# Ledger of designs, part 1: peptides against a protein of PDB entry 1MQS

All scores and structures are predictions.

Target 1, 223 residues: chain A of PDB entry 1MQS
Amino acid sequence: ILKMLFLNKDLNNNDNITTITDDIFNQQEIIWKVLILDIKSTATISSVLRVNDLLKAGITVHSLIKQDRSPLPDVPAIYFVSPTKENIDIIVNDLKSDKYSEFYINFTSSLPRNLLEDLAQQVSITGKSDKIKQVYDQYLDFIVTEPELFSLEISNAYLTLNDPKTTEEEITGLCANIADGLFNTVLTINSIPIIRAAKGGPAEIIAEKLGTKLRDFVINTNS
Unless a header shows other numbers, all headers, positions and changes below count from the first letter of the chain.
Peptide ipSAE was made for these designs. It is ipSAE averaged over its two directions, with the distance scale d0 held at 1.0 Angstrom where the peptide's residues are scored. Compare it between designs on one protein only; published cut-offs may not apply.
The geometry check fails a fold that doesn't show the stated peptide or that is severely misdrawn somewhere.

## One batch from the design tools (peptide; made by RFdiffusion4, then SolubleMPNN)

Design b1_p12_1_s1
Fold by OpenDDE base, seed 5:
Structure b1_p12_1_s1 (fold): chain B 223 residues (1-223), chain A 12 residues (1-12)
Amino acid sequence: as target 1 above (223 residues)
Amino acid sequence: MPKKIDLKKYLK
């Protein structure tokens, strides 16, 4: 999330969120931005960041994507929204209307190819593709409900993992998705976890996948 | 990890 708020620039991830924000705040000129959210991403942001963190990241204002927003043609916008057709259409409309100076689009989860193609097509029609500076799939599909409890909001995960009719391929696929979500959560909170999982079930598979992802990430970042 | 999407690849 912080990386997104800083236009996906490389952040020195060695420190906690506060230290990162403070360091960036002190070292870099603040680029003031608008943050556009949806209901889901609002919950995500609110669970991880404080208002002061947003301010330190240069977020001047934040608004819901479906709300009427005043044009700020000289201000760059960060979208952090669900990958939906509706949101894409709104973004494109905002682009058409020159609502912001630059568009940094971040989807909360995987953008399906069809929607990506739709976005690209619509942007192409506008002739304003140059204003779209970034498009990211953030894969930040989690909500922290409590400091020690969060959810990936994967529908029917428990049922799927415990249904004897579920294929091994489906289980492994779901476990991979969960591991990806957990990985992104870990990166978002900027804390390397100690992974504990029950043995002999999907949790172990997830833990192994997550562990691998984390190790690979640490190796690649320290390299 | 966040994945950067290159829209240019999908622009006709």
Scores: peptide ipSAE 0.233, ipTM 0.859, DockQ to the pose 0.549
Fold by OpenDDE base, seed 3:
Structure b1_p12_1_s1 (fold): chain B 223 residues (1-223), chain A 12 residues (1-12)
Amino acid sequence: as target 1 above (223 residues)
Amino acid sequence: MPKKIDLKKYLK
């Protein structure tokens, strides 16, 4: 999340969000920008960041994508929204109206190819593709409900994992998705966890997958 | 992991 707020620049690894924001604040000139959210991404941001963190990241104002927003043609905008046709159409309309100076688009999950092609086509028609500076899939499909508990908000995960009719391939796929969500959570919190899971079930599979991802990440980061 | 999308590849 912080990386996104700093236009996906490299950040120093620190123990907490406050230290990261302080280090960046001291090293670089703050670029003031607008943050556009939807209901889902608002919950994600609010669970991880405080208002002071947003200010330190240069977020002057934040708004919902569906709200009527005043034009700020001299201000860059960060979109952090769900990959939906509705949100794409709104972003394109904002582009057409020159609502902001620059557009940094971040989707909360994977943007399907058909929607990506639709976005590209609509942007091309506007003739303003130069204003689109970045497009990212962030894969931040988690909510921190309290300091000790968070959810990936995967519908029917428990039922799917415990249904005897579920195939091994479906279980493996779901476990991979869960491990990806946990991995993104670890990176967002900026802390490498000690992984503990019950043996003999899907939790162990998830723990193994997560462990592998973390090891690979550490190796690649140190190289 | 965040994935950067190259929109130019899809621009016609």
Scores: peptide ipSAE 0.238, ipTM 0.860, DockQ to the pose 0.561
Fold by OpenDDE base, seed 4:
Order: structure tokens, then sequence, then C-alpha cells
Structure b1_p12_1_s1 (fold): chain B 223 residues (1-223), chain A 12 residues (1-12)
């Protein structure tokens, strides 16, 4: 998150949030920027950062993406939003209207190819692609309630996994989504977990999927 | 970890 707020510059990993913000604040010119969030990302940000942290990161204004926002044509904007068609359309509209000087787009999770292509196409039509400085998948599709506890905030996950009427396909799909969220969390925390799951249920499926993802990632990053 | 997307690659 902090890296995103500092326009994805390299940050020293060993420092706490305060040290990072202070060091950057003291050593670099603060770039004042707007932070655009959605409901999900607001919860994520609020769980991890204090208002003062945002200010230290140069965030002067934060708003919901669906809210009417005043133009700030001389101010760069950071979007940290869910990868949805709706959000993409809003971003593109903001781009069209020259709402901000620069656009730093960060999706909370992986942007599907179709949506990426849609974004690219719409941006191309505007002729303002130069204003889009960054596009990132942040893989922060979780809410941190405390350092040791987080939630993926998947709607009705428990109900779906425990409803006898749920199809195997639905379970498998949900397990994949959960595994993706966990994977993203692991990568964000930068710690390889020991995975423990109950046997004979969805938890095992999730654990297997997560394990595979982690193994694949390690193999691919070490190659 | 965040993944940078090269939007230009997808610009037709």
Amino acid sequence: as target 1 above (223 residues)
Amino acid sequence: MPKKIDLKKYLK
C-alpha cells in the first residue's frame, strides 16, 4: 500500500510504516496527490493506514470513485479500486474530462485480460494515454483487521461452502477465488506460510490450490 | 507483490 501511495517507488522493506513515511517525507519532495477508492479499497486502506499516514504520503484528498469529484487538473491521482468494468469506465471518463493531471491506476486484484483490453481500448480512443503513468495489480484484495488476522471479504463464502445445494463447480470456483486471495495476501506479506487445512472439505481444496500457486510462483521467480 | 501492467502492449 505504501509503495502505491508513493507511486510504486522502491521502498526499503525493513522499515515500519512510520519510518518509511518519515524517511520519504524527509528525503524526497512530497508529491501531493488525490486518492480515489471504492468501498472495498477504502476498507483495506482504513484497516492498514491512519489518516496521518495518508498525509505523509502526500494524499491531500481521498474520495470514492463513484462520488462526484471536483476537477483537480493540476493534481495527480492514484486510483486504488477493484478491477471492474464500472470502475474502468469511470476512470476513463475522468481521463476524458481531464479531471487530474496524471493517472496512477492500481487495481486491488488481478485485472482480467478482457477488462485490460477494454481499458486499453477506451484509453486509446481518448488520445490521452500519456496521462496514464502507471497501471498495477496491487493484489490487495483483503482487509486487514489486525496484523495476524485478515479477511478476503468474499460474500457468502461460508454459506456457499456449507450449503448442500451448492454445486461442485460453485465450490471449486469459490475455492479458487479464496486461494487467489490468500495467494495475493501471502505475496503482499512477503512470507511463505505453513498451510494448515482441515481434510475432506473445501479447506483442503483451497490449501492445495494455494500450495500449487505458491510453488509455481517460487519456481517462476527463481528461474 | 504488485504487478506492473504495460498498458501500451494492449493498445491497439
Scores: peptide ipSAE 0.222, ipTM 0.857, DockQ to the pose 0.714
Fold by OpenDDE base, seed 1:
Structure b1_p12_1_s1 (fold): chain B 223 residues (1-223), chain A 12 residues (1-12)
Amino acid sequence: as target 1 above (223 residues)
Amino acid sequence: MPKKIDLKKYLK
């Protein structure tokens, strides 16, 4: 999340959000930005960051994507929203109207190819592709509901995993998505988890995938 | 981890 708020610049891996924001605040001129969210991403951000953290990251205003927003043609915007056709259409409309100076687009989960192609096509038609500075898939799809409880908020995950008609490929795909979400959660919390999962089901698959991702990450960051 | 998407590759 912090990388996104700082336009995906490399941040020194300091263990504390407060330390990171303070260090950046002291070392660099704050670029003031608008943060555009949806309901889901608002919950995600609120789970991890405080209002003061947003201010330290240069977020002057945050708004919902579906809300009426005033033009700020000299201000860069960060979008952190779900990968939906509706959100893409709104972003493109904002681009057409020169709503902001620059567009940094971050999707909360994987953007399907069809939607990516749609985004690209619509942007091409506008002739304003130069204003789109970044497009990221953050895979940051988690909500902390309580200090010791969080959810990835994947719709129908339980139903899909327990439906006998679900294919092995579908299960594997869903387990991969869950593992990615958990991995990003771990990185955000900056704490190495003890993984506990029920044996003989999807939870075990997820645990194995997560374990592999964590091991690979530790090896790559220590090299 | 976040993945960067190169939108230019899709701009015809």
Scores: peptide ipSAE 0.230, ipTM 0.859, DockQ to the pose 0.560

Design b1_p12_1_s4
Fold by OpenDDE base, seed 1:
Structure b1_p12_1_s4 (fold): chain B 223 residues (1-223), chain A 12 residues (1-12)
Amino acid sequence: as target 1 above (223 residues)
Amino acid sequence: MPKKLDLKKYLK
């Protein structure tokens, strides 16, 4: 999340959010930005960051994507929203209206190819593609509800995993998405988990995938 | 991890 707020620049892997924000605040001129969220991403951000953290990251104003927003043509904007057709259309409309100076688009989960193509097509028609500086899939699809409990908020995950009509490919795909969400959660919390999962089901698959991702990450960061 | 998407490939 912090990396996104700093326009996906490489941040020194300091373990503490406060230390990272303080170091950046002291070393670099703050670029003030607008943060555009939806309901889901608001919950995600609120689970991890405090208002003071947003300010230290240069977020002067945050708003919901569906809210009426005043034009700030000289201010860069960070979008952190769900990968939906509705959100894409709003972003494109904001682009058409020169709502902001620059657009840094971050989706909370994987943007499917059809929506990516739609976004690209609409942007091309506007002739303002130069204002779009970044497009990322952040995969930050988690909500901390309590200090010791969090959710990935994947719709119908239980139903999909327990439906006998669900294909192995669908299960594998969903398990991969869950593992990605858990992985990003672990990185955000900055704590190595002890993984406990029920045997003989999707939870075991997820645990194995997560374990592999964590091992690979540790190896790559220590090299 | 975040994945950068290349919109330019789709901008005709």
Scores: peptide ipSAE 0.169, ipTM 0.818, DockQ to the pose 0.568
Fold by OpenDDE base, seed 5:
Structure b1_p12_1_s4 (fold): chain B 223 residues (1-223), chain A 12 residues (1-12)
Amino acid sequence: as target 1 above (223 residues)
Amino acid sequence: MPKKLDLKKYLK
C-alpha cells in the first residue's frame, strides 16, 4: 500500500510503516495526490494505515470512486479500487473529463484480461493514454479486522477446502491464492511473520507456499 | 507482488 501511495517507487522496506513514511517524508518532496477508493479498498486502507500515514504519503484528499468528485486537473490521482467494469468505466470517464493531471491505477486484486483489454481500448479511444502513468494489480485483497486478525475475504474458502468433492487441483489453486493474499498482506504490513500452520492439511500447503514466496522475495530483495 | 500491467501490450 505504501509503495502504491508513493507511485509504486521502490521503498526501503526494511523499516516499519512509520519509519518508512517518516523517512520518505523527510527525504523526498511530497507529491500531493488524490486517493480514489471504493468501499472494499477503503476498508483495506483503513485497516492498515492511519490518516496521518496518508497525509505523510502526500494524500491530500481521498474519495470514493462512485462519489461525485471535484476536478483537480493539476493533481495526480491514485486509484485503488476493485477490478470491475464499473470502476474501469468511471476511471475512463475521469480521464475523459481531465479530472486529474495523472492517473495511477491500482487494482485491489487481479484484473482479468478481458477487463484489461477493455480498459486499454477505452483509454485508446480517449486519446489521453499519456495521462495514465501506471496500472498495477496490487493483489491487496485483505481486510484487517483487528490488529491480530485479518481476512482475505475469499468466499467459501472453508467450504471449498473441506468439501470432499473438491479436487486436489482446486485445493492447490485455492491454497496458492490464499498464499498470494497472505504474501501481499505481509508485504503490506511490512513485517516478516513467523508462519505457523496445522500440519496435514491445506494450512500446511499454504504455509509452505507462503514461506517459499517470502524466501524468494527476501533473497531477491537482498540480492 | 504488485504486478505492473502494460496497457500498451493490449492497445491495438
Scores: peptide ipSAE 0.171, ipTM 0.818, DockQ to the pose 0.549
Fold by OpenDDE base, seed 2:
Structure b1_p12_1_s4 (fold): chain B 223 residues (1-223), chain A 12 residues (1-12)
Amino acid sequence: as target 1 above (223 residues)
Amino acid sequence: MPKKLDLKKYLK
């Protein structure tokens, strides 16, 4: 994972994550990057790395691949996503739109040949193959345990939720989207969380929505 | 271990 965050450069494997990040942070110029994840890879990252670790790796923004993301044409992007047709199509669309300056694609598991050929074909049509710097299969050999800290996106969520111009409908919609992301994460981790949230704000709304989704799911799967 | 994939092989 750390190697991926540093664009698959060779890292000294003998050190703790903290030591590696500190050493690299102190010795090398930080290349700021966007990290694009899916639910599965988000759980993986959050189980192993803290926000500070991501920052030290030059990850300033991370987002879900399925979310609407602002163009950052001068910023390189790291994709760490499942090897699916959907994700490939999104990556190609991002390439077509010049959403990022460079594309470092890392699949969470082996990409089958048919999907690799599809990716290559679509990329060739764009004429922008030069922007794809890397394609890797990461092969996660560990089972993701329950993450201690989880973040869906460094988004304008805080701004949106705290902007007095934001409508209640918009807040509710955003909270629903967050709850959906959390729900999908829970399903991926295969563990039912104890939900705690501050009262009287968006966190409570999210908690309630998530709780409902989880209850409904449990009821529907046990029937 | 991570495996590097060669897209160029498949690019026409």
Scores: peptide ipSAE 0.169, ipTM 0.817, DockQ to the pose 0.347
Fold by OpenDDE base, seed 4:
Structure b1_p12_1_s4 (fold): chain B 223 residues (1-223), chain A 12 residues (1-12)
Amino acid sequence: as target 1 above (223 residues)
Amino acid sequence: MPKKLDLKKYLK
């Protein structure tokens, strides 16, 4: 998250948030910027950062992506939002309207290829691609309550997984979403977990999916 | 880890 707030510059990993922010604040010119969030990313940010941390990172204004926002054409913007068509369309509209000087786009999770292509296409049509400075998948689609505990904040996950009326398709879909969230978390933590799951239920499905994702990732990154 | 996406690759 901090790296994102500092426009994905290299940060020393060994320092706590305070040290990082202080060091950057003291050593580098603060770039004042706007932070655009959605509901999910707001929860993520709020769980990890204090308001003062945002200020130290040069975030002067933060707003929801769906809110009406005043133009700040001389101010760079950081988007940290879910990878959805709706959010992409809003970003593109903001680009069209010259709402900000620069656009640093960070998706909370992996942006599907189709959406990336859509974003690219729409941006191309605007002729303002130069204003888009960065696009990242942050893989931060979780809420950190404490260093060792996090939540994916998937609505009604428990109910869905335990409701006998839930279809296999629904379970499979939900398990995929959970696995994606866990995968993203693992990548963020940068630690390969030992996966343990109860057999014969959704947990096993999730574990299998997660394992596959991790294996595929390791193979692809080592190639 | 965050992954940088290359929009240019998808800009036709």
Scores: peptide ipSAE 0.160, ipTM 0.815, DockQ to the pose 0.726

## One batch from the design tools (peptide; made by RFdiffusion4, then SolubleMPNN)

Design b2_p13_2_s3
Fold by OpenDDE base, seed 1:
Structure b2_p13_2_s3 (fold): chain B 223 residues (1-223), chain A 13 residues (1-13)
Amino acid sequence: as target 1 above (223 residues)
Amino acid sequence: SNVLKNYRKLIPK
């Protein structure tokens, strides 16, 4: 998250949040930026950073992507939002209106190819592609509530998985979504977990899906 | 970095 707030510059990973923010603040190299969030990413940011941390990272103002925002044409903007068609359309609209000077786009999870193509096409039509400075998948689709506990904040997951009226397809779909969230968490932690799951239920399905994703990822990165 | 590279490739020059 801090890396994102500093425009994805290489930061020394061994430093805690306070040390990093204090060092940058003391060096007077603060670039003031606007941070644009959605409801989900707001929860993610709030679980890791305090408002004072944002300020120290050069975030002068933060707003929700769906809120009416005043133009700041001389100020760079960091988007940290879900990879949805709606958010892409809003970003492109902000680009068209010259709402900010530069656009650093960070998606909370993997951006599907179709949406990437849509973004590229729309930006191309605007003729303002030079203002798009970054497009990243941050893989931060989770909330840290405690040092050893996190949540994916999937609404009614327990109810859906335990409702006898839920179809197998719905269960499989939800399990896939959960596995994706867990996968993103693993990538963020940069450590391969030992997976423990109860047998004979959704937890086993999730564990299998996650295991497959991790194996595929390791194979593809070592290739 | 990979997403950005792909994005740039998709933008017609």
Scores: peptide ipSAE 0.024, ipTM 0.611, DockQ to the pose 0.104
Fold by OpenDDE base, seed 2:
Structure b2_p13_2_s3 (fold): chain B 223 residues (1-223), chain A 13 residues (1-13)
Amino acid sequence: as target 1 above (223 residues)
Amino acid sequence: SNVLKNYRKLIPK
């Protein structure tokens, strides 16, 4: 998250958030930026950062993407939003209206190819593609509730997984979604975890799926 | 991952 707020520059992540923000604040000129969020990303940001952390990262204003926002044509904007058609359309509209000086787009999860193509097409029509400086997938589809505990905020996951009326297909689908969320979390942490799960239930399914994803990722990154 | 590289490839010159 901090990396995103500093326009995806490399940061020394070995320090706590406060130390990182303080060091950057003291050593470098702060580039003031606007942060545009949606409901989901707001929850994510709020779980990890304090208001003062945002300020120290150069975020002068943060707003919801669906809210009416005043133009700040001389200020760069960071979008941290879900990869949806609606959000893409809003971003493009903001681009058309010259709402900000530069656009740093960060999606909370993987951007599907069709949406990427849509974004590219719409931006090309505007003739303002030069204002889009970055497009990233951040893989931050989780909320940190405690230092050692996080939530994917999947509604009724426990109930669904433990309801005897739930079909195997539904369980498998939900487990896949959970595994995807966990995978994104692992990528964010930038460390390979030791996976522990209860045997004989959905947790094992999730663990296996996650393990496979991690193995595939490691193989692809080392090749 | 930086998607911009792919994004730029999709933008017609």
Scores: peptide ipSAE 0.020, ipTM 0.549, DockQ to the pose 0.099
Fold by OpenDDE base, seed 3:
Structure b2_p13_2_s3 (fold): chain B 223 residues (1-223), chain A 13 residues (1-13)
Amino acid sequence: as target 1 above (223 residues)
Amino acid sequence: SNVLKNYRKLIPK
């Protein structure tokens, strides 16, 4: 998240958030930016950062993407939002209206190819592609609730997994979604975890799926 | 990941 707020520059991940922000604040001229969020990313940001951290990162104003926002044509904007058609359309509309000087777009999860193509097509029509400075898909589809605990915020996951009326297909689908979320978390941490799960239940299914994803990733990156 | 590289490839020159 901090890397994103500093326009995806390399940061030393071993340092405390406060140390990183203080060092940058003291060494470099702060570029003031606007931060545009959605409901999901707001929860993510609030779980990790304090208001003072945002200020030290150069975030002077933050707002929801669906809210009416005043134009700031001389100010760069960081978008940190879900990869949806709706959000893409809003970003393109903001681009058309010259709402900000530069656009740094960060999606909370992987951007599907069809949506990337849609974004590219719409931006090309505007003739303002030069204002799009960055497009990143982050892997932050989780919320940190405690120092050693996080949540994927999947609605009714416990109920679905424990309801005897739930079909095998539904369980498998949900387990796949959970495994995807965990995989994204692992990528964010940038370390390979040891997976431990209870045997004989959904946790084992999830662990197997996650293990497969991690193995495939390691093979593909070393290739 | 940096999607911008792929994005630029999709934008017609």
Scores: peptide ipSAE 0.020, ipTM 0.585, DockQ to the pose 0.101
Fold by OpenDDE base, seed 5:
Structure b2_p13_2_s3 (fold): chain B 223 residues (1-223), chain A 13 residues (1-13)
Amino acid sequence: as target 1 above (223 residues)
Amino acid sequence: SNVLKNYRKLIPK
């Protein structure tokens, strides 16, 4: 998250968030920027960072992507939002309107190819592709509640998985979504976990899916 | 991951 707030520059400091922000704040010129969030990413940011941390990172103002926002054509913007068609359209509209000077786009999870293509196509039409400085997948699709506990904030997951009326397809779909969230979390932590799951239920399905994703990722990154 | 590289490839010149 801090890396994102500093425009994905390498932070050479392995210290805690406060130390990193303090060091950067004291040593470097702060680039003031706008942080644009959605509901999900707001929760993520709020769970990890304090308001003072945002300020130290040069965030002058933060707003929701769906809110009416005043143009700040001389201010760079960091988007940290879900990879959705709606958000892409809003970003493109903001680009068209020259709402900000530069666009640093960070998606909370992986951007599907179809959406990437859509983004590219729309941006190309605007003729303002040069204003898009970064597009990142941050894989921060989780809420940190405590150091050893996090939540994917999937609504009614327990109910859905335990409702006998839920179809196999729905269960499989939900398990896939959970596995994706877990995968994103693992990537964020940058450590391969040992997966433990109860047998004979959704947890096993999730574990299998997650395991496959992790294995595929490891293979692809080592190649 | 930086998706910008792929993004740029998709933008027609």
Scores: peptide ipSAE 0.022, ipTM 0.557, DockQ to the pose 0.101

Design b2_p13_5_s1
Fold by OpenDDE base, seed 5:
Structure b2_p13_5_s1 (fold): chain B 223 residues (1-223), chain A 13 residues (1-13)
Amino acid sequence: as target 1 above (223 residues)
Amino acid sequence: SNVLKNYKKYIPK
């Protein structure tokens, strides 16, 4: 997250967020930026950073992507939002209106190819593609409640998975979403876990999906 | 496109 807030530049290795922000703040001039969030990413950011941390990272203001925002044409913007068509359209609209000077787009999870192409196409039509400085998948779609505990914040997951009225398709879909969230969490931790799950239920489905994702990722990153 | 060129999968430390 901090790396994202510093425009995905390399940061000194330090385990303490406050120390990192202090060090950076003291060593170089802070670039003031706007942080654009959605509901989900707001929860993510709030779970790990304080307002003072944002300030030290050069975030002058933060707003929700769906809210009316005042133009700041001379200020760069960091978007940290879910990879959805709606958010893409809003970003493009902001680009069209010259709402900010530069656009650093960070998705909370992987942006599907079709949406990436859509984004690219729309941006190209605006003629302002040069303002798009970065597009990243950050894999940060979880909430940290404590150092050893996190949440995907999926509503009614337990109920859905255990309701006999839930269809197989719904179960598999939810399991896929859970696996995606876990995958993103694992990548953020930067350690490949040993996956253990009970057999014969949703846990096994999730474990299988997660395992596949991790294996695929390892293979692709080693290529 | 510039957008595609600037697209990267980033894994934070």
Scores: peptide ipSAE 0.015, ipTM 0.460, DockQ to the pose 0.693; fails the geometry check
Fold by OpenDDE base, seed 2:
Structure b2_p13_5_s1 (fold): chain B 223 residues (1-223), chain A 13 residues (1-13)
Amino acid sequence: as target 1 above (223 residues)
Amino acid sequence: SNVLKNYKKYIPK
């Protein structure tokens, strides 16, 4: 998260958040930025950072993407939002209107190829592609509630998975979403976990999906 | 496109 707030520059994360922000604040001039969030990413940010941390990271204003936002044409913007068509359209509209000077786009999870192509196409039409400085998948689709506990904030997941009326397709779909969230978490932690799951239920499905994703990732990164 | 060139998968550390 801090890397994102510092335009995805490498940071020494061996220290706590406060130390990192203080050190950066003291070592270089702060680039003031606007942070654009959605409801989900707001929860993510709030679970990890304090308001003062945002300020020290150079975030002068943070707003919801769907809110009416005042133009700040001389200020760079960091978007940290869900990879949805709606958010892409809003970003493009903001680009068209020259709402900000530069656009650093960070998606909370993986952006599908079709949406990436859509974004690229729309941006190309505007003729302002030079203002798009970064597009990242941040893999931060989770909330940290405690040092050893996190949540994907999937509403009624337990109910859905345990409702006898839920279809196999629905279960499989939900399990896939959960596995994606867990995968993102693992990547963020930068440690391959030992996966433990109860057998004979959704937990096993999730574990298998997660395991596959991790294996595929390791193979792809080592090639 | 320039947008595609700027697209990277970033793993926060």
Scores: peptide ipSAE 0.008, ipTM 0.399, DockQ to the pose 0.658; fails the geometry check
Fold by OpenDDE base, seed 3:
Structure b2_p13_5_s1 (fold): chain B 223 residues (1-223), chain A 13 residues (1-13)
Amino acid sequence: as target 1 above (223 residues)
Amino acid sequence: SNVLKNYKKYIPK
């Protein structure tokens, strides 16, 4: 998250948030930016950072993407939002209206190819592609509730997995979603975990899916 | 993290 707020520059991951922000704040010229969030990313940011951390990162104001926001044509903007068609359309509309000087777009999870193509097409039509400086998927589809604990914020997960009326397809679908969330978490931590799960239930399904994703990722990054 | 690289494939310079 801090890396994103500093326009995806390299940061020392071994330092705590306060040390990183203090060092940068004291040593470098701060670029003041606007931070645009959605409901989901707001929860993510709030679980990890304090208001003072945002300020030290150069965030002067933050707003929801669906809110009516005043134009700040001389101020760069960081978007940190879910990869949805709705959010893409809003970003493109903001681009058309010259709402900000520069656009740094960060999605909370992987951007599907179809949406990337849609974004590219719409931006191309505007003729303002030069204002888009970055497009990243940050893999931050989780909430940190307390130290050493996080949540994927999947509604009714326990109920769905334990209800006898739930279909196999629904279970496998939910397990896939859970595995995706765990995968994103692992990538954020940048450490390969040892996976342990109970046999004969949804935990095993999740573990297998996660293991496959991790193996595929390692193979693809080393090739 | 490869979204930017992919984006450049679709957006004219």
Scores: peptide ipSAE 0.000, ipTM 0.369, DockQ to the pose 0.108
Fold by OpenDDE base, seed 1:
Structure b2_p13_5_s1 (fold): chain B 223 residues (1-223), chain A 13 residues (1-13)
Amino acid sequence: as target 1 above (223 residues)
Amino acid sequence: SNVLKNYKKYIPK
């Protein structure tokens, strides 16, 4: 998250949040930026950083992507939002209206190829592609509530998985989404997990899907 | 496109 706030520049990974922010703040190398969030990413950021941390990272103001935001044409913007068509359209509209000077786009999870192509196509039509400085998949779609506990914050997951009226397809789909979230969490932590799941239910499905994703990732990264 | 050129997968540490 801190790397994102500093425009994905290399930071010393051995330093804690306070040390990094203090060092940058003391060196007067702060680039003031606007942070654009959605509801989900707001929860993610709030679970990890305090308002003072954002300020020290150069975030002068933060707003929701769907809010009516005043133009700041001389200020760069960091978007940290879900990879949806709606958010892409809003970003492109902000680009068209010269809402900000530069656009650093970070998606909370993997951006599908079709949406990336859509973004690229729309941006190309505007003629302002030079203002798009970065597009990242950050894999930050989780909430840290306790040092040893986190949540994917999926609404009604328990109800859906335990409702006898829920179809197998719906269960499988939800399990896939949960596995994706867990996968992103694992990548962020950069540690191979030991997976424990109850047998004969959705937990087992999730565990299997997560295991497959991890194996595939390891294979692809080492190739 | 510039958008595609600037696309990266980033895992924060």
Scores: peptide ipSAE 0.006, ipTM 0.368, DockQ to the pose 0.668; fails the geometry check

